# Ledger of designs, part 6: peptides against a protein of PDB entry 4M9S

Target 1, 135 residues: chain A of PDB entry 4M9S
Amino acid sequence: SRGLVGVECITPYSYKSLAMALQRCVEVLSDEDRSALAFAVVMPPGVDIPVKLWSCVIPVDICSNEEEQLDDEVADRLKRLSKRGALLSGKRMPVLTFKIDHIIHMFLKHVVDAQTIANGISILEQRLLEIGNNN

## One batch from the design tools (peptide; made by RFdiffusion4, then SolubleMPNN)

Design b1_p8_8_s3 (from b1_p8_8, 5 letters changed)
Fold by OpenDDE base, seed 3:
Structure b1_p8_8_s3 (fold): chain B 135 residues (1-135), chain A 8 residues (1-8)
Amino acid sequence: as target 1 above (135 residues)
Amino acid sequence: PKVLVPVF
């Protein structure tokens, strides 16, 4: 199975076809997984990001305040996204990471609401500052 | 906080 990672948009037609395919993949997601995908736009494309950093921006409603359960639930959402239309790429070793590809990121930048993007960036920046100040 | 993200 050649992942979507190898599709260069050579023509406007190829781009339109890819966008339509991605749109269909997004439409069949649960509301929770679609929300997680929307917030993936705040991550730099092409970078293997640890689950702990994803947990800073992926909205999770958990009954437990255990940080370990938060990371596990985030990881499960990201795993589901990685299995659907190659929306994300996961690596298990040496550390569990997920990556958003440039094509998917470009798609999200066009379809995710600008205020949602701005809010997600602000939240990420705040969480990173908190992590940086606690070290 | 539940961010009601109006997703797509």
Scores: peptide ipSAE 0.021, ipTM 0.582, DockQ to the pose 0.085
Fold by OpenDDE base, seed 2:
Structure b1_p8_8_s3 (fold): chain B 135 residues (1-135), chain A 8 residues (1-8)
Amino acid sequence: as target 1 above (135 residues)
Amino acid sequence: PKVLVPVF
């Protein structure tokens, strides 16, 4: 059985229907989960990203909590998003990772403000440098 | 900082 990797030529029409469906999925999220989803745009699509790297960009009100609690709260948000269809896919083993799909990532690039994307990338870069210098 | 990311 040749898996027709149907390059579904996402016609502008199918894109509009998908965008509308995704918009509805986004609208029913909590403000916190919606913010987490928006910042997912800074991650490369199709890559399994460890929770530790997600924690660099997912906005969490750190009430004086240990770094371990930050990763847990971020993981919970990402887990909720992964339950919302194709928004994220999670892997539990060997390390907890989440991946944003290319289609969702393209959607986010169109609906998330460009300045927010730029700020998120800048924050990620800064945090990655901090992690790299502390190792 | 609660960055309310406006999903426009």
Scores: peptide ipSAE 0.022, ipTM 0.586, DockQ to the pose 0.107
Fold by OpenDDE base, seed 5:
Structure b1_p8_8_s3 (fold): chain B 135 residues (1-135), chain A 8 residues (1-8)
Amino acid sequence: as target 1 above (135 residues)
Amino acid sequence: PKVLVPVF
């Protein structure tokens, strides 16, 4: 079975229709879940990303300094987003990961504010350096 | 401290 690499020929029309549908899905999110989705734009699309790396960029207001609670709260937000179908894809095995699809990522690049994207990248870079220095 | 980045 040759996998139909569906060249999703995203016609400008299909893109506009998809963008409108996605916009409606985003509008009904909580502020917290919408913020989490916005920061998903800094992740590479189509890659199963471990929760630990998501926790570097997902804004969580945790009053506790416990790192374990951070990953759990981030995972819960990402799980809620994954329940909305196309927004994220979660895998529980072998490791808990979440993936943003290319189409959703492309949508976010157009909708998320450029400064928010830049800030998210800077935060990710800083946290990755911290993780790398602690190993 | 996670920086709350304001999402505008």
Scores: peptide ipSAE 0.020, ipTM 0.562, DockQ to the pose 0.066
Fold by OpenDDE base, seed 1:
Structure b1_p8_8_s3 (fold): chain B 135 residues (1-135), chain A 8 residues (1-8)
Amino acid sequence: as target 1 above (135 residues)
Amino acid sequence: PKVLVPVF
């Protein structure tokens, strides 16, 4: 499967075709994985982000899982997204990281609700401050 | 929190 990495939206037609392809990829996701993908929009594109930072924004129902399993559950969701085309790119070494592609990020900025993006950024900022104060 | 993200 060729990743969307290196596809440029040079024309409105290319954008429409890419958007349709991405929409189809999103439609076949579970509700949980789709929600995880939506919150990926708050991350800077093209940057290898550690799972610990992804766990700040990926919605996980903690009511059924020990807090210690949060990073593992988040990692599993991100791994599933990474296997579904070029939605995310994972690196295992030296630390497990995931990166959102610029094209996917651009798509998400257009299809994710503006209030959801704003809320996700606010949550990320708050949790980053908490992590920074605990170190 | 169940954030219902309306994904397009």
Scores: peptide ipSAE 0.023, ipTM 0.593, DockQ to the pose 0.095

Design b1_p8_8_s4 (from b1_p8_8, 5 letters changed)
Fold by OpenDDE base, seed 3:
Structure b1_p8_8_s4 (fold): chain B 135 residues (1-135), chain A 8 residues (1-8)
Amino acid sequence: as target 1 above (135 residues)
Amino acid sequence: PKVLVPVL
């Protein structure tokens, strides 16, 4: 029995429908979760990134300067995004990490403003330098 | 700093 290898031909139509579906998924987010998703474009796609590194770029308004509360609030936002389909993938073990998939990352590169991306990279670089200097 | 990212 020759198995029909179903070549999923990604038609231009499927790409347009995927882009429209992703746009609709983004439009129904809260302003805070949508902002968190926009800054996810700064992370390398396909890599499991620890919450501590996400906290360097995800904009949160916390009532306290406690680092533990910052990581918890960031983790809650990323968990909400991971529950909305293919936006993010979370792993709990061995460490809590989140990953952005290549397709979502490519979408974000086209829809997020270039200045926002540049600012996010600059903020990440600054905070990584601060972490490196405090160790 | 609240970066209000307008996601268009």
Scores: peptide ipSAE 0.032, ipTM 0.646, DockQ to the pose 0.077
Fold by OpenDDE base, seed 1:
Structure b1_p8_8_s4 (fold): chain B 135 residues (1-135), chain A 8 residues (1-8)
Amino acid sequence: as target 1 above (135 residues)
Amino acid sequence: PKVLVPVL
């Protein structure tokens, strides 16, 4: 049974129930994991995104300037989120990727501040340009 | 940057 990944039409009732369930899941997160989840809204839903691209937007305070440690810490946060219900889906092969589900993404679009979303997109765009120029 | 994302 393919889960209802394709029902764009959440009834107001289904939305309220889903929102309540997701709100409860978000409330029990650490501040760090909750911040990571909020910035997941800038990613396109339903797409397997490499950890390297997640590291462009997930706020991590790393004690070192080593990009390798950044990707590892980001991966750990995303792994924790993936263990908490349907928040994220991880794939290990061929490359470690995470995907945000459309339903979760829709929820985040409503609960994350619009300025935060705009800032996150701008940061992602800037980091992607930096990566593209260094390759 | 510590972006305090207010999750509503």
Scores: peptide ipSAE 0.031, ipTM 0.650, DockQ to the pose 0.093
Fold by OpenDDE base, seed 5:
Structure b1_p8_8_s4 (fold): chain B 135 residues (1-135), chain A 8 residues (1-8)
Amino acid sequence: as target 1 above (135 residues)
Amino acid sequence: PKVLVPVL
């Protein structure tokens, strides 16, 4: 299966076929990884996003109040998603970042519940405001 | 604490 990174022209047919393939990839994820992928829709596509910003929206059940453990757990989830090929693209250098592809982002906008998207945006806005006020 | 946002 060629990675989705090379689809420059999406016909409606190619999009439907891609959506079906992506749906199958999503169905085999754990509930946690599927949840993380759903919230990836709130990030701008095609941009290398630092883990710290991903940690604003990726839901993790951490028993500790340690922010360092939060970023590590988020990074592990995003790493697992990146191993599924086109779902995310991870970059380790110079800084650990993850990027959602435009095609995956477009898919998520159609399959993720509108309320989930709205909630994710609201959470991101709140967390960004908190980060901005603490600096 | 990160609030578990329920994925509906």
Scores: peptide ipSAE 0.029, ipTM 0.628, DockQ to the pose 0.065
Fold by OpenDDE base, seed 4:
Structure b1_p8_8_s4 (fold): chain B 135 residues (1-135), chain A 8 residues (1-8)
Amino acid sequence: as target 1 above (135 residues)
Amino acid sequence: PKVLVPVL
């Protein structure tokens, strides 16, 4: 049985139209939700990622150092993004996760400044190491 | 830290 690997050929035209649509979707976001979306670029696309790991990179201004408040505020932001069309995909079961799709991720790689991406990766790496050392 | 991310 020859599995037809469906080559999703994203045409340059489809990319341009999608990029324009996505740009419009980004423009109507709050500054906070737009910042959260920008930092989503540091996550691997197509992977269902727990909120705990998102909290490592999503910039949140929390009134306390309580980890629970951080995760809740991050979850709220990601949930808002998931309601804005194809920006994120949320799953509630088996655990609460969010996923960035390859197309959105590719868009973000082009529109998010390189320094922000580099900083986000560095922050993620640092916080993952901290989580790994505290376990 | 609030990172102002300019999203194009």
Scores: peptide ipSAE 0.032, ipTM 0.652, DockQ to the pose 0.086

## One batch from the design tools (peptide; made by RFdiffusion4, then SolubleMPNN)

Design b1_p9_1_s1 (from b1_p9_1, 5 letters changed)
Fold by OpenDDE base, seed 3:
Structure b1_p9_1_s1 (fold): chain B 135 residues (1-135), chain A 9 residues (1-9)
Amino acid sequence: as target 1 above (135 residues)
Amino acid sequence: PEVKVLVPV
């Protein structure tokens, strides 16, 4: 019995349905969580990224200047996104990481403003250089 | 910076 590997042909209809579903998921987010999701576009898709690197691009307004509180707040935002429509995938072990799926990343590239993407990349690059120089 | 997520309605 040769199992027919069902090539899920994503029909244009399923793609439109997925885009509509994603749009609804984005619309019900808070402004803070929606902003966090927008900046997720600067991360490479399909890669488990540590929370510390997410903290380089996700804006946090209220956290006291303690680095530990910043990472916790960022982690909470990413956890909320992971619970809503699987916008992100989280892993707790061996280290807390989050991953953006390729499909979600492609969606974000079309809906996030180009200037926002460019600014996010610039900020990430700058902060990565600072981390690299301090090590 | 106000992240204008232009989700085209």
Scores: peptide ipSAE 0.061, ipTM 0.736, DockQ to the pose 0.127
Fold by OpenDDE base, seed 4:
Formats: sequence, C-alpha cells, structure tokens
Structure b1_p9_1_s1 (fold): chain B 135 residues (1-135), chain A 9 residues (1-9)
Amino acid sequence: as target 1 above (135 residues)
Amino acid sequence: PEVKVLVPV
C-alpha cells in the first residue's frame, strides 16, 4: 500500500489569509506564550515531540531546577498554545507530546526573528547532546 | 523573542 504523501499545495492566497489570521492569534498571546510559540520553530514539523524535548528550548523561569517542574510548566504553555487551534496539536497517549503543523512551522520561519531561530537551534543542539551523554 | 509583524502587502 503506497501511502500517498499528499503534497498540500498552499496557494499564495491561502497563505496570505492564514498568515493574517495567525498574526492576529499571535498578537493576543501573552508574552510567555508568544515566546514559547517562537521557539517552536526549531522543532521538526509534523512530528509528535515529547514534552521533555520541548523543555530544551522553551524558555521558562522556574525557581526550582527540578526537571519535573520544568516539564509541567512547559506542558502548560504548550497546552495553552494547542487551545488556540492550529498552533499546536497535543497527544496524551501513550506519552504527552506536541506537534507543530507544517503550515504553522512555515509561518513561523518567516515571522520569527532570525537570531531567535539560530539561538533556539543552538540551545536545542546543546541540550540534546547533554541528554545523549547522560544516557 | 522578536516576532516580525506581517504587514499585509
């Protein structure tokens, strides 16, 4: 059974309309949720990413360095973003994961500051190495 | 992080 990878052809018009809608959604976010959304651009689109990996890039000011608290706070932010509809999709089973859609990811690539993207990638890479070395 | 404001062209 050949899985038809449906090439979603986004027309320029649909992109413009979606971009305007997404811009409005971004504007009404809190500063912390907007920051979380910005760093979501460093994740591969269309992949269910565990909260632990999201916690590597989502900026959270937690007084406690407990990993569990970090994951919970990150999860709360991602949950809020998912409630905005198209921004993220969450899955609870078997493990809590979040996924950024290709269209949203493409939007973020254009609207997120280039330095922010570069920094986010660098941070993700560093922390993934740390996780890999601890296993 | 700075988000660029999309100006409708």
Scores: peptide ipSAE 0.044, ipTM 0.719, DockQ to the pose 0.117
Fold by OpenDDE base, seed 5:
Structure b1_p9_1_s1 (fold): chain B 135 residues (1-135), chain A 9 residues (1-9)
Amino acid sequence: as target 1 above (135 residues)
Amino acid sequence: PEVKVLVPV
């Protein structure tokens, strides 16, 4: 049984139509949710990423120093994005995770400012090092 | 930082 790797051949037409649809979805987001979506580009596509790792790159203005509130606020933003069509996919079990699809990730690579991507990667790397040193 | 989404035209 040769598994037909369904290469979803995204035709240029389907890509353009999808990109237009995604652009419209992005335009109606709040500034906070749009920012969260932009930083989702730094995550590897197709991987279920725990909220803790998302919290390393999603910008949240927290008035309180409580780390527990950070993860909750990040989770809420990601949940809102997951409700907006195919922007993100959430899983509750075994651990709360969110995944960016390859198509969405490809879209973000084209529309997110290169400096924003570079900054997001730098921040992620720094926070991962901090987590690794504290564990 | 304001994330500027540059949509390629």
Scores: peptide ipSAE 0.057, ipTM 0.732, DockQ to the pose 0.164
Fold by OpenDDE base, seed 2:
Order: sequence, then C-alpha cells, then structure tokens
Structure b1_p9_1_s1 (fold): chain B 135 residues (1-135), chain A 9 residues (1-9)
Amino acid sequence: as target 1 above (135 residues)
Amino acid sequence: PEVKVLVPV
C-alpha cells in the first residue's frame, strides 16, 4: 500500500481560508501566548525542538533567574499553543519537544513582522552560542 | 519587544 503522501497543495483559496481560521485562533490568545507563537517562526518547521531551545527565544518574565522556572513557564506556554489545534505539536517522550508544522510556519512568515523575525533569529543565535560555550 | 503579530486583516 503506497502511502499517498498527500501533498496538501495549498491553493490560494485554502491559504485564505486557513489564514482566516488561524487569524481567529491568534486573536483569542493572550498577549503572552501570542508572543510565544510569533517567535515560533524562528524555528525550523517539522523539527522536534527541545524546550531548552524554545526558552532561548520565548520571552518570559520570571521573578527568579532559575533556568528551571524559565523552562517550565516556556513549556506551559507551548503546551497551551499545542492544545489549539495545529499551532504546535508537543511530544513528551523521550524528551519534551515542540514542533511547528510547515503550514503554520509559512503562515507566521507572512504575518510576523520582519524585524521581529530578524530579532528572534539574532536572539536565538546568541543564546545558542552561549549554550555551546558553556558545554 | 511588542511582538506585533500583524495579521493583515
């Protein structure tokens, strides 16, 4: 049985409908969750990304500089996003990861401000260098 | 940074 890799050809019509649906989903998010979703655009689509890497770009106001609290808060935000349909896919095992799908990523590339994307990438790069130097 | 998700209406 050849699995039909359904190439979901995003027709312009499907894109518009999807965009409208996604817009409604985004509008009902809290400011914090919406910000988290926006920064998801800096992640490569279709890749299971560990929470530690998400924590590099998701803005969190924590009272303590404890990395554990940062990861927990980030995880909670991403979990909320994952419960809102196709926004994110979470996996708990073997390691807690979240993945952005290609379609959602494509949407975000169009709706997230270019400067925000650029800033997010820069922040990610900086944090990755810091992690790499500390290992 | 105000992440303006500008969903163009």
Scores: peptide ipSAE 0.063, ipTM 0.741, DockQ to the pose 0.150

Design b1_p9_1_s2 (from b1_p9_1, 5 letters changed)
Fold by OpenDDE base, seed 2:
Structure b1_p9_1_s2 (fold): chain B 135 residues (1-135), chain A 9 residues (1-9)
Amino acid sequence: as target 1 above (135 residues)
Amino acid sequence: EEVKVLVPV
């Protein structure tokens, strides 16, 4: 049985409608949750990403330098985003992860500022290197 | 309709 890889080709019209719907979802977010969503564009789509890696790019004002609090705050933001329809998909087991869908990622690539994307990638790369060197 | 650009706050 040949698995039909359903390439859902989003037509330009479906894209406009989806973009409008997503735009409305984005507009009602808090500034913090909207920033978190913007930086989700730097993650590979369709991959379950651990919260620790999300914490590398999601901007959080933490009152303490406790890494545990950072992950919790990031997780809370991502959980809120996951409740906003198709924005993110969360999994609690075996490890807490979040995934951005290909469609949402494609949307974000068009609506997130190019400099923001570039900065987010650079920040992620830097922090991944730091994590890798500390192990 | 022009989609607004997301910029981190």
Scores: peptide ipSAE 0.108, ipTM 0.773, DockQ to the pose 0.475
Fold by OpenDDE base, seed 1:
Structure b1_p9_1_s2 (fold): chain B 135 residues (1-135), chain A 9 residues (1-9)
Amino acid sequence: as target 1 above (135 residues)
Amino acid sequence: EEVKVLVPV
């Protein structure tokens, strides 16, 4: 499996071809998984992000009052995205983390609604402040 | 080519 990890520079042509392929992959996602992928744009590319931080931005419709259930549901969504190849890369050890590739992140910056990006950043900042104050 | 915008549902 050639991970996209080595492609630092995409030509405009390669980008268009990749964008078309990615768009087809996005169109077959469930609404929940597509929403999770949209909010992945607020994460820094190439960084292994723990599930706890992903849970700050990924919307979960099921009001489970248990924080443990929230992280599990988020992890399941991220795992499904990871199984679709280049969308996300997961690591299980030492801690469960997911990473968005730079190429996928550049694609998302162009196709995710600007208001969604702004809202996602605001939500992440707010929740990080709350986590930082509770520690 | 209409690039469909990803919007959360």
Scores: peptide ipSAE 0.108, ipTM 0.769, DockQ to the pose 0.518
Fold by OpenDDE base, seed 4:
Order: sequence, then C-alpha cells, then structure tokens
Structure b1_p9_1_s2 (fold): chain B 135 residues (1-135), chain A 9 residues (1-9)
Amino acid sequence: as target 1 above (135 residues)
Amino acid sequence: EEVKVLVPV
C-alpha cells in the first residue's frame, strides 16, 4: 500500500492567518532569538539537523573560541525557539537535533530579508566546505 | 496588515 503523501494545500487564507500569528510570535522574541529564527530559513525543512550544523549559520556574539561553547549557546537559542509553538521541533535522542517545519519554513522564506537569506546560504556553504575539508 | 520583514540583529 503506497502511503499517499497528503499534499497539505495551504490556502491563502490559512497562510495569512498563520503569518499574522507567527508575526506576533516573532515580535516577542529577543533580538538574538529573532536572528536565530531568521537564519533558520537556510536549513532544509522537515530534516532533523544536528546542532553542529545549526552553529554554522546561527550568529553568536559572545563565544569563546571553543566549538563546544558555540554549540551550547546555539542549542539554547534553538531550545527557546522550540518552546515558541511550531517554530522548531527539538529531538534529544540519539543526538540533539532541531527541525524546521515546512509551513514555518515557507513563512520565513517570504518574510526574511532576501539579502539575509543569500548571505546565510553562502555562510552555510562555506562552513560546510570547511568541515568537509577537515575530515 | 503587511507582514514585517524579518532582519537579523
């Protein structure tokens, strides 16, 4: 039996209502958490992404040169976002990961500054190459 | 009401 992947057709009306609700959620975020949410748009939706990969794009102002502390700070931001309804979904086992939902990603794709998206993709690509070359 | 553009700080 081939499971019909139900194409959830988001109506323009549901999108507008969701956008309004999400805008209110974004407005109450701290500047840091709002920035983290903006850069979440560069991640593929529906994928459980390890914190290490999130740390490639989430800006952290005060981090020691220790990669471990960067991951912890990023994880804390993502945890806060995951507590704000549908913004992110966290999974602790077997590895700490976060996932952006398709609907949230679609929202972000429309509301995040285009230059921010472009820059975030470029930064992610660069840092992934660095990780790949160090292996 | 137009959705505001999200810009990182």
Scores: peptide ipSAE 0.108, ipTM 0.774, DockQ to the pose 0.522
Fold by OpenDDE base, seed 3:
Structure b1_p9_1_s2 (fold): chain B 135 residues (1-135), chain A 9 residues (1-9)
Amino acid sequence: as target 1 above (135 residues)
Amino acid sequence: EEVKVLVPV
């Protein structure tokens, strides 16, 4: 099972009370949901992102190679995150999308490891190119 | 402030 380990670091995050509240929310997540939230940092904040694009970066350890099952599992994780305070907001119409708020995204930029962010961006870019070449 | 950085494991 993939999980996240916390490493102590000094950050310039000015909203101490908000950071502490968000950190507590992250700590009570499952390892899978916490990993999904960490990779949400590679998405632009305030944009309704289709589940298919989320599936490019959300890690799934156990699923079939079928794209439909991958998207369903990713959607379930994002739905769980959307029920945890302000972590994500979901929209069902016209297409199922999820959005990360600017405040949450700013928090994640400070608490997600820099190498994880870089890897997530690289994976997203690669998978977007693959999707583009298959169209 | 001191905050925990999240690293995938």
Scores: peptide ipSAE 0.078, ipTM 0.759, DockQ to the pose 0.364

Design b1_p9_1_s3 (from b1_p9_1, 4 letters changed)
Fold by OpenDDE base, seed 2:
Structure b1_p9_1_s3 (fold): chain B 135 residues (1-135), chain A 9 residues (1-9)
Amino acid sequence: as target 1 above (135 residues)
Amino acid sequence: PEVKTLVPV
Protein backbone atom coordinates (compact mmCIF):
# COMPACT_ATOMS: atom_id res chain seq x y z
CA SER B 1 0.00 0.00 0.00
CA ARG B 2 1.79 3.12 -1.23
CA GLY B 3 1.06 5.74 1.37
CA LEU B 4 -0.08 8.67 -0.72
CA VAL B 5 2.03 11.35 0.81
CA GLY B 6 -0.67 13.85 0.05
CA VAL B 7 1.37 16.87 -0.88
CA GLU B 8 -1.11 19.35 0.45
CA CYS B 9 -0.56 21.98 -2.17
CA ILE B 10 -1.38 25.06 -0.16
CA THR B 11 -2.89 27.33 -2.77
CA PRO B 12 -2.63 31.05 -2.08
CA TYR B 13 -6.36 30.98 -1.49
CA SER B 14 -6.12 28.14 0.99
CA TYR B 15 -3.31 29.92 2.71
CA LYS B 16 -5.28 33.13 3.02
CA SER B 17 -8.32 31.34 4.34
CA LEU B 18 -6.27 29.29 6.73
CA ALA B 19 -4.37 32.35 7.88
CA MET B 20 -7.60 34.20 8.53
CA ALA B 21 -9.04 31.30 10.47
CA LEU B 22 -5.88 30.93 12.50
CA GLN B 23 -5.73 34.64 13.15
CA ARG B 24 -9.22 34.49 14.63
CA CYS B 25 -8.16 31.64 16.85
CA VAL B 26 -5.11 33.56 18.00
CA GLU B 27 -7.04 36.75 18.69
CA VAL B 28 -9.32 35.10 21.22
CA LEU B 29 -6.45 33.67 23.25
CA SER B 30 -5.33 35.20 26.50
CA ASP B 31 -2.10 37.15 26.40
CA GLU B 32 -0.34 34.30 28.16
CA ASP B 33 -1.62 31.61 25.82
CA ARG B 34 -0.87 33.79 22.80
CA SER B 35 2.66 34.26 24.03
CA ALA B 36 3.02 30.52 24.52
CA LEU B 37 1.78 29.92 20.99
CA ALA B 38 4.21 32.45 19.59
CA PHE B 39 7.17 30.68 21.16
CA ALA B 40 5.95 27.36 19.81
CA VAL B 41 7.50 28.47 16.52
CA VAL B 42 10.96 27.62 17.85
CA MET B 43 10.08 23.93 18.02
CA PRO B 44 10.54 21.63 15.04
CA PRO B 45 7.19 20.83 13.46
CA GLY B 46 5.83 17.30 13.44
CA VAL B 47 7.87 16.23 16.46
CA ASP B 48 6.47 15.15 19.80
CA ILE B 49 8.28 17.45 22.21
CA PRO B 50 8.33 16.66 25.95
CA VAL B 51 6.95 19.29 28.29
CA LYS B 52 10.39 19.64 29.82
CA LEU B 53 11.69 21.09 26.57
CA TRP B 54 8.64 23.29 26.11
CA SER B 55 9.31 24.72 29.56
CA CYS B 56 12.61 26.02 28.22
CA VAL B 57 10.90 28.49 25.90
CA ILE B 58 7.36 29.10 27.17
CA PRO B 59 7.38 32.23 29.32
CA VAL B 60 5.84 31.54 32.70
CA ASP B 61 5.73 33.59 35.86
CA ILE B 62 6.00 31.13 38.72
CA CYS B 63 5.96 32.02 42.39
CA SER B 64 8.71 29.51 43.08
CA ASN B 65 11.66 28.32 41.04
CA GLU B 66 10.42 24.77 41.46
CA GLU B 67 10.70 22.90 38.18
CA GLU B 68 7.58 20.94 38.96
CA GLN B 69 5.49 24.09 39.08
CA LEU B 70 7.04 25.35 35.89
CA ASP B 71 6.30 22.16 33.99
CA ASP B 72 2.75 22.06 35.33
CA GLU B 73 2.02 25.63 34.33
CA VAL B 74 3.56 25.13 30.90
CA ALA B 75 1.60 21.93 30.46
CA ASP B 76 -1.62 23.73 31.33
CA ARG B 77 -0.98 26.39 28.71
CA LEU B 78 -0.11 23.84 26.07
CA LYS B 79 -3.18 21.80 26.97
CA ARG B 80 -5.35 24.87 26.43
CA LEU B 81 -3.71 25.44 23.07
CA SER B 82 -4.22 21.81 22.11
CA LYS B 83 -7.95 22.23 22.73
CA ARG B 84 -7.97 24.84 19.96
CA GLY B 85 -7.86 22.10 17.35
CA ALA B 86 -4.90 22.23 15.00
CA LEU B 87 -2.77 24.57 17.13
CA LEU B 88 -1.08 21.75 19.04
CA SER B 89 -1.45 18.02 19.40
CA GLY B 90 -0.93 16.61 22.85
CA LYS B 91 -0.09 13.08 23.93
CA ARG B 92 -0.31 12.00 27.55
CA MET B 93 1.31 8.60 27.26
CA PRO B 94 3.92 7.38 27.65
CA VAL B 95 5.30 10.88 28.33
CA LEU B 96 3.37 14.12 28.13
CA THR B 97 4.34 15.67 24.82
CA PHE B 98 3.05 18.33 22.50
CA LYS B 99 3.55 18.66 18.77
CA ILE B 100 3.16 21.63 16.49
CA ASP B 101 1.83 20.87 13.03
CA HIS B 102 3.70 21.91 9.91
CA ILE B 103 0.88 24.18 8.78
CA ILE B 104 0.64 25.96 12.12
CA HIS B 105 4.39 26.26 12.28
CA MET B 106 4.47 27.80 8.82
CA PHE B 107 1.78 30.25 9.89
CA LEU B 108 3.70 31.23 13.01
CA LYS B 109 6.89 31.78 11.04
CA HIS B 110 5.06 34.48 9.11
CA VAL B 111 3.22 36.17 11.98
CA VAL B 112 5.79 36.01 14.77
CA ASP B 113 8.45 38.68 14.43
CA ALA B 114 11.93 37.53 13.52
CA GLN B 115 13.47 38.95 16.68
CA THR B 116 11.10 36.97 18.89
CA ILE B 117 11.94 33.81 16.98
CA ALA B 118 15.65 34.49 17.29
CA ASN B 119 15.33 35.19 21.00
CA GLY B 120 13.31 32.05 21.53
CA ILE B 121 15.88 29.92 19.74
CA SER B 122 18.68 31.49 21.74
CA ILE B 123 16.87 30.85 25.01
CA LEU B 124 16.13 27.27 24.02
CA GLU B 125 19.73 26.62 23.07
CA GLN B 126 21.00 28.08 26.31
CA ARG B 127 18.64 26.09 28.49
CA LEU B 128 19.25 22.88 26.57
CA LEU B 129 22.94 23.29 27.22
CA GLU B 130 22.22 23.75 30.90
CA ILE B 131 20.08 20.62 30.97
CA GLY B 132 22.74 18.69 29.09
CA ASN B 133 25.47 19.78 31.46
CA ASN B 134 23.44 18.81 34.51
CA ASN B 135 22.92 15.32 33.21
CA PRO A 1 6.33 38.39 21.83
CA GLU A 2 4.86 40.54 19.09
CA VAL A 3 2.53 38.48 16.98
CA LYS A 4 2.10 40.36 13.73
CA THR A 5 -1.52 40.55 12.81
CA LEU A 6 -1.83 39.46 9.22
CA VAL A 7 -3.29 42.48 7.51
CA PRO A 8 -5.86 41.10 5.13
CA VAL A 9 -4.41 41.77 1.72
Scores: peptide ipSAE 0.017, ipTM 0.593, DockQ to the pose 0.120
Fold by OpenDDE base, seed 1:
Structure b1_p9_1_s3 (fold): chain B 135 residues (1-135), chain A 9 residues (1-9)
Amino acid sequence: as target 1 above (135 residues)
Amino acid sequence: PEVKTLVPV
C-alpha cells in the first residue's frame, strides 16, 4: 500500500486564503474553545492523541479536581472544535482520540503567542513526567 | 490577529 504522502502544496496564495478562512472560524469561537485551540499547537500534527494527553494542556475551569471530570470537559471542548470542520478530527474507536491537521497546526504556529506555545510545551512535559512516574 | 490565552492551571 503506497502511503499517499499527500504533498499538501501550500502555495502562498492558498495559505493567505486559508489563513483568512481559519481566522474567521477562530473569531466566532467562545473564549474557552479558542483557548483550547491555541494550546493544540503543542501537540504533534497528524497524530491521534488520547484525551488524557490533551487534558495535560487544555485549560479547563472545573469545580472538582477529579481527573474524570477534567477528561470529560476536555473531550467536550475537543468535540466542539472537531464539529467546526478541519480544526480537529476525532476518533472514537478503539480509544477516544483527537488529531490536529498539519495545515491547522502550521496556522496556529503563526498566530499563537510565542510565550503561550513555550508555556504549553513546558506544562505538557511536566505533566507527562508525572504520568510516567505514576505508571 | 494574535491568539492569546491563559496558561492552564
Scores: peptide ipSAE 0.035, ipTM 0.649, DockQ to the pose 0.130
Fold by OpenDDE base, seed 3:
Structure b1_p9_1_s3 (fold): chain B 135 residues (1-135), chain A 9 residues (1-9)
Amino acid sequence: as target 1 above (135 residues)
Amino acid sequence: PEVKTLVPV
């Protein structure tokens, strides 16, 4: 099954109380939602990002290759994360977007595996290039 | 404090 394994480590995060609170929030997530949160680190913080771009990096397991189903599944995951404290902020108008806060992004940079971050960035760059070439 | 590092599985 797709998911994340949690490895205990000493946090370099300067805000100890915030790190502990965020750790508890992450631990109660499903494997799928925790994976979505991990890959949110590849997005620039403080920017309202359309669901279409989130769909380039959020890992999903769908039965159909339909793009509409992909975007809907990604949106549902991001909506769940937005309801779990301050993990994400969603806007419905004018376009459905989600934003990762600077504090959460900084936390994720320290607790998400470095290779996962690098791979996520590479995948995002590739898929953005493909979108640009098809326009 | 200790935190869990997230790695793909």
Scores: peptide ipSAE 0.023, ipTM 0.582, DockQ to the pose 0.394
Fold by OpenDDE base, seed 5:
Structure b1_p9_1_s3 (fold): chain B 135 residues (1-135), chain A 9 residues (1-9)
Amino acid sequence: as target 1 above (135 residues)
Amino acid sequence: PEVKTLVPV
């Protein structure tokens, strides 16, 4: 089965129109959801990422140190983003995952501050190492 | 409360 990854050649016009639409979508988000969306840029696009890995980079204030509560709160934020059309795509089976589309990812790379992206990557790397050492 | 605050530096 030839998965024609139809590289939809986004024309510059289509890209600009999409960018404008996405900007409006981002503007109406809550501060928390906007922050979550910003840090989604550190994830590889087109990959179904488990919530546990998202929880490494999505900023969340939790009342307890329970990892389960953290994952649930992160999942709720990502679910809200997935309900905003093309921002994220969620899958419940076989494992709860979320995916950022390549187009959205490209948009975020242009909109999110470069230092924020760099910090997010560094934090992800650090937390992944910690998870790897504890398993 | 474990606050995972990503503070922009």
Scores: peptide ipSAE 0.031, ipTM 0.655, DockQ to the pose 0.038

